Peptides against a protein of PDB entry 5EIB. Designs and how they scored, part 5

Target 1, 366 residues: chain A of PDB entry 5EIB
Amino acid sequence: VDLEPGTMDSVRSGPFGQIFRPDNFVFGQSGAGNNWAKGHYTEGAELVDSVLDVVRKESESCDCLQGFQLTHSLGGGTGSGMGTLLISKIREEYPDRIMNTFSVMPSPKVSDTVVEPYNATLSVHQLVENTDETYCIDNEALYDICFRTLKLTTPTYGDLNHLVSATMSGVTTCLRFPGQLNADLRKLAVNMVPFPRLHFFMPGFAPLTSRGSQQYRALTVPELTQQMFDSKNMMAACDPRHGRYLTVAAIFRGRMSMKEVDEQMLNVQNKNSSYFVEWIPNNVKTAVCDIPPRGLKMSATFIGNSTAIQELFKRISEQFTAMFRRKAFLHWYTGEGMDEMEFTEAESNMNDLVSEYQQYQDATAD
Target 2, 366 residues: chain A of PDB entry 5EIB as posed
Amino acid sequence: VDLEPGTMDSVRSGPFGQIFRPDNFVFGQSGAGNNWAKGHYTEGAELVDSVLDVVRKESESCDCLQGFQLTHSLGGGTGSGMGTLLISKIREEYPDRIMNTFSVMPSPKVSDTVVEPYNATLSVHQLVENTDETYSIDNEALYDICFRTLKLTTPTYGDLNHLVSATMSGVTTCLRFPGQLNADLRKLAVNMVPFPRLHFFMPGFAPLTSRGSQQYRALTVPELTQQMFDSKNMMAACDPRHGRYLTVAAIFRGRMSMKEVDEQMLNVQNKNSSYFVEWIPNNVKTAVCDIPPRGLKMSATFIGNSTAIQELFKRISEQFTAMFRRKAFLHWYTGEGMDEMEFTEAESNMNDLVSEYQQYQDATAD

## One batch from the design tools (peptide; made by RFdiffusion4, then SolubleMPNN)

Design b1_p8_3_s2 (from b1_p8_3, 5 letters changed)
Fold by OpenDDE base, seed 3:
Structure b1_p8_3_s2 (fold): chain B 366 residues (1-366), chain A 8 residues (1-8)
Amino acid sequence: as target 1 above (366 residues)
Amino acid sequence: VKKRKPIK
C-alpha cells in the first residue's frame, strides 16, 4: 500500500515483486506530502476501503488468522497517517486479533522533514490505543549504528534498511519456524506486554553487519549474548541502563547449545539485575532456532520492553513542543480538516505514556 | 543519508 505509485512499481519490479498478487497492490496518485492529515483524513481516507477489501479477502483465506503486521514510518505522511488509519479500521473490524507494527521513528540525523515530530506524535497517539505490540525502529539509533559501529561515513537508506531487515527477520523467527517460544503473536504479547499501553519494544540485533560487510567474526554464544544487551546494538535510541526491563525476549539463531544459551542468558540477567523489575517473575524468555540467518553462522535478536523507551518518546515530545508552541506548520494539517485539539490530545497521551513508564520504573515489589 | 524532502 502507498499513496504514491512509484513505490509500488519499485516493489513490483524488484526481486520479490512476483510473490505479491497484482490485486494486492493498492496505491494512490497524489501522495501524502509528508502530512499525517493527508494520510489520515483525505488522500488516505479515499484509499482505505480498497485496502480493507484486500485485507478481508486475505483474512478469509487464512485457516487461522493470528493478526496483522504493519511496516510503516512515523515521519512520513502515508506510513504515519494512512498507516494509523488502517490500524484503527482493522482494529475495529478485527478486535480479537493481534495488531503488530514495525514503526520507524523519525530522526533529524536522517531526514530534513521539519514536520516529522508532528507526524510521529499523532502516530504514537494512535499506536498507544490501537496496537498490541510495536517494534520501535528508530532512525536515530540506526544512523548511530551505521556511523559509530559500522564506520559508515555517509549512511544510506540502504544501510539503515539492512539493519531493519535483519531485526525484522530476527523478531519474526519464532513465527516462521515451528516449535519455538512465542510461536504466535498472542503468546508474544502475553509474554512481553504486562500492561496494555506499555507495548513498545526496543529491538536489538547481533552481530551488527552492514550490507556487503561480511564480518566473518565467528561469534560465540557469550559474545552474542553480551552484544544483544549492549545499548549500542539497540535499534531504539535509548539506554537500557537509564530504565528497567519489564520483559525481555531473546531469539538465538544457528547451531548452538541450548544449555550454553541458558547459562549465558542467566549470567547476563544476574550481571544486569538492577536493570530489571523485580516484581515480574521469569520476565526473560529465550528461544533458539537451529536455522541461521542467510550469510551468518549465528545471530541473536533482542526484544526489550524497557521503561528506558521513554527517552525516545521524550525526544519526539521535545521536538513536537518546540514547533507546536509556535503553531508552526499547523495550517498544513488544519487545511486537511484536523483540529488543533488533536495535536494537544496526542501530545498529552504520549506524555501520559512517558509517565506510566516512569511509574513502573520506580515501582517496588510492595 | 539521502534526506527525505520536506512537505511540499
Scores: peptide ipSAE 0.014, ipTM 0.519, DockQ to the pose 0.021
Fold by OpenDDE base, seed 4:
Structure b1_p8_3_s2 (fold): chain B 366 residues (1-366), chain A 8 residues (1-8)
Amino acid sequence: as target 1 above (366 residues)
Amino acid sequence: VKKRKPIK
């Protein structure tokens, strides 16, 4: 789905364009112009019913519908505005199904789009209320990984999207291969989400290695485990040492010793025990899938529900507040029919979410 | 600019 035709043509002409049904390409002509209000209330609202018709048709064809997975950006107008409109409309029609998102957070290091903090804040407000699971894929973190870890001097969207693709492949491993932990979206939610609003995940992937160093690096279970828990490998720009893990899932892929995985996972928990909440027993879950990703002998994917995710929301809130205090660019949104109150409500709800994470960070066992 | 009413 897009509000621009050119993205659909690029997907259709791409190496995997034929895996999608032609009738499932729903697109507009005008785009959202990086405006959440165009995505949510105007251009996106004109297109949403045609998307819902496709969603219904595909849902009715499922033997067992678990839920929905949305991939979208929060900085753009289509992914943010129309994406959150779709989430709302799907949630209304399928209230008993899991809503899962891969939400790409904006960064000034990656995009010069000045209004991204507005689009992101307005989107987070919707995601807090209408999603069950949200993977926070932060362009800030992706850029830093590409630059610092992968040694890319000028990271491209292709380089960032490679990390996104690896992460999405990793976190969906248990859904795609039978006999794994968190084999369905609902079991993932039960294990990862102790409180309904605290459903924002820090993803991570290992190995992350520069092309020049790949040939010299032995891939071992200890190295995967150590890298997976390193703050520099988090695909959300947060330091887990500044918060506490509520829950963790680790997904190992490839032929490895389950005993060695369990030993390394126990060791990393014990070394980092101060960074876990003590009042959630057995809050680390591990899965091992014998099938490695393409091009790797083994990998590990991390899913963290950490109170440190508040650093990401604080960054967006600070950027939002700096513009909103001056009423900068608001006329582009109010011109599409929005009220300034919707901005204030979205900012308030995101700040409440930050306060909730801080409350659970400071909570002790009774 | 006439405010477009949000399509509910």
Scores: peptide ipSAE 0.019, ipTM 0.534, DockQ to the pose 0.036
Fold by OpenDDE base, seed 2:
Structure b1_p8_3_s2 (fold): chain B 366 residues (1-366), chain A 8 residues (1-8)
Amino acid sequence: as target 1 above (366 residues)
Amino acid sequence: VKKRKPIK
């Protein structure tokens, strides 16, 4: 789905363009112009019913519909505005199904789109209410991984999207291969989300190695475990040492000893015990899949529900407030039928979410 | 990264 035709042509002409049905390409002509209001109330609202017709048709063709996965950006107009409109409409029609998102967070290091903090804040408000689980993928963290860890002098969107694709493949491993822990979206939500509003995840992937070093590095379970818990491997720009893990899932892939994985996972928890809440028992889950990812002997994917994710929301809130106090570009949103109250409600709900994360960070076992 | 324009 897109409000611009040229993105659909790029997908269709791509190496996997034939995997999608032609009738499932739904697109507009005008685009959203990086405006959330165009995505949500005007251009996106004109297209949403045609998307819902496709969603219904594909849902009726499922033997066992678990839920939905949306991949979108929060800095743009289409992914943010139309994406959250679709989430709301799908949630209304399928209230008993899991809503999962891969939400790309905007960063001033990666984009010069001045209104991204508005689009992100308005989107986060919708995600708090209408999603069950959201993977926070921050373009700043992806850029820093590409530059510092992968030693790429000039990271491209292709380099960032490679990390996103590896992570998406990792977190969906248990859904795609039989006999795994968290084998469905609902079991994942039960294990990862102790409080309904606190459903935002920090994803991570290991190994992250520069192309020049890959040939010389033996991949071991201890190295994967250590790298997976390193703040530099997090795809959200927050330091887990500034908060506490509510829940963690680790997904190992490849031929390895389950005993060695369990020993290393216990060791990393014990070394980092101050960064876990003590009042959630058995809050770390581990899965091992014998099938490695393409081109690797073994990997580990990390999913963290950490109170440190409040750093990401605080960054967006600070950027939002700095623009909103000046009413900068606000007329482009109000001209599409938005009220200024929708901005203040969205900011308030995101600040409440930050306060909730802080409350659970400071909570002790009684 | 190629930065995107503020608004098209």
Scores: peptide ipSAE 0.019, ipTM 0.599, DockQ to the pose 0.021
Fold by OpenDDE base, seed 5:
Structure b1_p8_3_s2 (fold): chain B 366 residues (1-366), chain A 8 residues (1-8)
Amino acid sequence: as target 1 above (366 residues)
Amino acid sequence: VKKRKPIK
């Protein structure tokens, strides 16, 4: 789905363009112009029914529908505005199905789009209410990984999207290969989401290795385990050491000793015990899938529900507040039929979410 | 090869 035809043409002409049904390509002509309100109330609203018809048709063809996975950006107009409109509409029709998102968070390091904090805040407001699990993929973290870890002097969207694709492949491993931990979206939510609103995940993928060092790096279970818990490996720009893990899932892939995985996972928990809440017993889950990702002997994927994710929301809130106090660019949103009150509601709800994460960070065992 | 758009 896109509000621009050129994106869809690029997918269709791509190496995997034939994997999708032609009729499942739903697109507009005008785009959203980086405006959430165009995505949500005007251009996106004109297209949403055509998307829902496709969603219904594909849902009816499923032997066992678990839920939905949306991949979108929160900085743009289409992914943010129309993406959250689609989430709300799908939630209305399928209230008993899991809503999962891969939500790309905006960063000033990656984009010069001034209104991204508005689009992100308005989107987060919708995601808090209408998703069951959200992978926070932060363009700031992706840029920093590309620059610092991968030693890319000038990161590109293709470099960022490679990290996104590796992460998406990792977190979906248990869904694609039977007999693993979190083998369905609902089990993942039950294990990862202790409180309904606190469903924002910090993902990570290992190994992350620069092209120049790939030939010299051994892939070992200890190295994968250490890299997954490194703050520099997080695909959300938050330091886990500034918060506490509510829950963690680790997904190892490749031929390895399950005993060695369990030993290393216990060791990393013990070394980092201060960064876990003490009142959630057995809050770290581990899976091992014998099937490695393409081109690697082994990998590990990290999913963290951490109170440190509030750093990401605080960053967006600070940027939002700086513009909103001046009413900068608001006329572009109100001109599409949006109320100024929706901005204040979205800001309030995101600040409440930050306060909730802080409350559970400071909570002790009674 | 999709031309990687540079990050601005």
Scores: peptide ipSAE 0.005, ipTM 0.423, DockQ to the pose 0.018

Design b1_p8_3_s3 (from b1_p8_3, 4 letters changed)
Fold by OpenDDE base, seed 1:
Structure b1_p8_3_s3 (fold): chain B 366 residues (1-366), chain A 8 residues (1-8)
Amino acid sequence: as target 1 above (366 residues)
Amino acid sequence: VKKRKPVV
């Protein structure tokens, strides 16, 4: 789905363009112009019914529909505005199905789009209410990984998207290979989401290795475990040491000892016990899949529900507030039928979410 | 709003 044809043409002409049904390419002509309101109320609203018709058709063809997975950006207009409109409409029609998202968070280090804080805040407001689980993928964290860890001098969108694809492949491993922990979206939500609004995940992937060092690095279970819990490997720009893990899932892939995995996972929890809440028993879950990712002998994928994710929302809120106090660019949103009150409600709900994460960070068992 | 392409 896109509001501009050029993205769909690029997917269709790409190496995997034939994997999708031609009738499932739904696209507009005008685009959203990086405006959430164009995605949500005008251009996106004109296209949404055509997307819902495809969603219904594909849902009716499923023997067992678990739910939906949306991949979108929060800084743009289509992924943010139309993406959140689609989430709302799908949730209205399928209230008993899981809504999962891969949400790319905007960063001023990666994009010069001035209105990204508005698009992100308006999107987060919708995601808090209408998703069951959201993977927070921050373009800043991806850039920092490419530059610092992968030793890429000039990271590209291709390099960032490679990290996203590895992470998405990792977190979906249990859904794609039978007999794993969290083998369905509902079981993942039950294990990862202790409170309904606190469903924003910090993903991570290991191994992350520069092209020059790949030849010399032996991949071991201890090294994967250590790298997976390193703050520098998080795909969200927050430090887990500034918060507490409510829940964690670790997905190992490749031929390895389950005993060694369990020992290393116990060791990392014990070493980092101050960064876990003590009042959620058995809050770390581990899965091992014998099938490695393509081109690796083994990998580990991390899913963290951490109160440190509030750092990401605080960053967006600060950027939002700096523009909104000046009413900068608001006429581009109000001209598409938005009220100024919708901005205030979205800011309030995101600040409430930050306060909820802080409350559970400060909670003790006593 | 002019659609600025993110410059990476």
Scores: peptide ipSAE 0.019, ipTM 0.512, DockQ to the pose 0.023
Fold by OpenDDE base, seed 5:
Structure b1_p8_3_s3 (fold): chain B 366 residues (1-366), chain A 8 residues (1-8)
Amino acid sequence: as target 1 above (366 residues)
Amino acid sequence: VKKRKPVV
């Protein structure tokens, strides 16, 4: 789905364009112009029914519909505005299905789009209410990984999207290969989401290796485990050491000893015990899939529900507030039928979410 | 981040 035709043409002409049904390409002509309101109330609203018709058709063809997975950006108008409209409409029609998102968070390091904080805040407001699981894929973290860890002097969207694809492949491993922990979206939610609003995950992937170092790196279970818990490997620009893990899932892929994985996972928990909440017993889950990702002998994917995710929301909130206090660019949104109150409500709800994460961070076992 | 401009 896109509000621009050129994106769909690029997908269709791409190496995998043939795997999608032609009728499942739903697109507009005008785009959202990086405006959430165009995505949500105007251009996106004109297209949403055509998308819902496709969603219904594909849902009816499922032997066992677990839920929906949306991949979108929160900085753009289409992914943010139309993406959240779709989430709302799908949630309304399928209230008993899991809503899962891969939400790409905007960063000023990646994009010069001034209104991204508005689009992100308005989107987060919708995601808090209408999603069950949200993987926070932060363009800031992706950029920093590409620059610092991968040693890419000028990270491209192709480089960022490579990390996104690796992460998405990792977190979906248990859904794609039978016999794993968290083998369905609902089990993942039950294990990862202790409180309904606190469903924002910090994903991470290992190994992250620069091209120049790939030949010299041994891939071992200890190295994967250590790298997976390193703040530099988080796909969200948050330091887990500034918060506490509510829940963790680790997905190992490749031929490895399950015993060695369990030993290393126990060791990393014990070393980092101060960064876990004490009042959630058995809050770390581990899965091992014998099938490695393409091009690697082994990998580990991290899913963290941590109160440190508030750093991401605070960053967005600070950027939002700086513009909103001046009413900068608001006329582009109000001109599409939005009220200033919707901005205030979205800001408030995101600040409440930050306060909730802080409350659970500071919560001691009584 | 440089969008790969589609080679128009």
Scores: peptide ipSAE 0.011, ipTM 0.412, DockQ to the pose 0.017
Fold by OpenDDE base, seed 3:
Structure b1_p8_3_s3 (fold): chain B 366 residues (1-366), chain A 8 residues (1-8)
Amino acid sequence: as target 1 above (366 residues)
Amino acid sequence: VKKRKPVV
């Protein structure tokens, strides 16, 4: 789905364009112009019913529908505005199904689009209410990984998207291969989401290795375990040492000893025990899939529900507030039929979410 | 590469 035709043409002409049914390409002509309001209330609202018709058709073809997975950007107009409209409409029609998102967070390091904080704040407000699981894929963290860890001097969207694809492949491993922990979206939510609003995950991937260092790095269970818990490997720009893990899932892939995985996972929990809440027992879950990713002998994917994710929301909130206090660019949103009140409601709900994460960070066992 | 998407 897009509000621009050129994205669909790029997908069709791509190496995998033929795997998608032609009738499942739904697109507009005008685009959203990086305006959430165009995505949500105007251009996106005109297209949403055509998307819902496709969603219904594909859902009816499922023997057992678990839920929905959306991949979108919160900095743009289409992914943010139309994406959140689509989430709301799907949630209304399928209230008993899991809503999962891969939400790409904007960063001034990656994009010069000034209104991205508005689009992100308005999107987060919708995601808090209408998703069950949201993987926070932060362009700031992706850029920093590419630059610092991968030693890429000028990171490209191709380099960032490579990390996104590795992460998405990692977190979906249990859904794609039988006999795994969290083998369905609902079991993942039950294990990862202790409180309904606190469903924002920090993903991580290992191995992340620069081309120049590949020859010096061992692909071992200890090294994967150490790297996936390193703050520098988090694909959300927050330091887990500034908060507490509510829940963690680790997904190992490749031929390895289950015993060695369990030992290393116990060791990393014990070493980092101060960064876990003490009042959620057995809050770390581990899965091992014998099938490695393409081109690797083994990998590990991290999913963290951490109160440190509030650093990401605080960053967006600070950027939002800096513009909104001046009413900068607001007329582009109000001109599409938005009220200024919706901005204040979205800001308030995101600040409430930050306060909720802080409350559970400071909570002790009674 | 910073993609300057056009401002709204």
Scores: peptide ipSAE 0.014, ipTM 0.517, DockQ to the pose 0.021
Fold by OpenDDE base, seed 4:
Structure b1_p8_3_s3 (fold): chain B 366 residues (1-366), chain A 8 residues (1-8)
Amino acid sequence: as target 1 above (366 residues)
Amino acid sequence: VKKRKPVV
């Protein structure tokens, strides 16, 4: 789905364009112009029914519909505005199904789109209410991984999207291969989400190695485990050491000793015990899949529900507030039928979410 | 080195 035709043509002409049904390409002509309001109330609202018709048809063809997976950007108008409209409409029609998102967080280090903090804040407001699981993929973190870890002198969107694709492949491993822990979206939610609003995940993938160092690096379970818990490996720009893990899932892939995985996972928990909440028993889950990702002998994918994610929301809120106090660019949104009250409500709800994460960070065992 | 923005 897109509000621009050129994106669909790029997918269709791509190496995997033939895996999608032609009738499942739903697109507009005008785009959203990086405006959430165009995505949500105007251009996106004109297209949403055509998307819902496709969603219904594909849902009816499922033997067992678990839920929905959306991949979108919160900085753009289409992914943010139309994406959250779709989430709302799908949630209304399928209230008992899991809503899962891969939400790309904007960063001024990656994009020059000045209104991204508005689009992101308005989107987070919708995601808090209408999603069950949200993978926070921060363009700032992706850029820093590409530059610092992968040693890419000038990261591209292709380089960032490579990290996104590896992460998405990792977190969906349990859904795609039988006999895994968290084999369905609902079991993942039950294990990862202790409180309904606190469903924003810090993803990570290991190994992340520069091309020049790949030949010299042994892929071992200890190295995967150590890299996976490193703050520099997080695909959300927050430091887990500034918060506490509520829950963690680790998904190992490849032929490895389950005993060695369990030993390393226990060791990393014990070493980092101060960064876990003590009042959630068995809050770390580990899965091992014998099938490695393409081109690797082994990998690990990290999913963290951490109170440190509030650093990401605080960053967006600070950027939002700096513009909103001046009413900068608001006329582009109000001209599409939005009220200034919706901005204030979205800011308030995101600040409440930050306060909730802080409350659970400071909570002790009784 | 000044962080270069990702190129499209």
Scores: peptide ipSAE 0.005, ipTM 0.415, DockQ to the pose 0.017

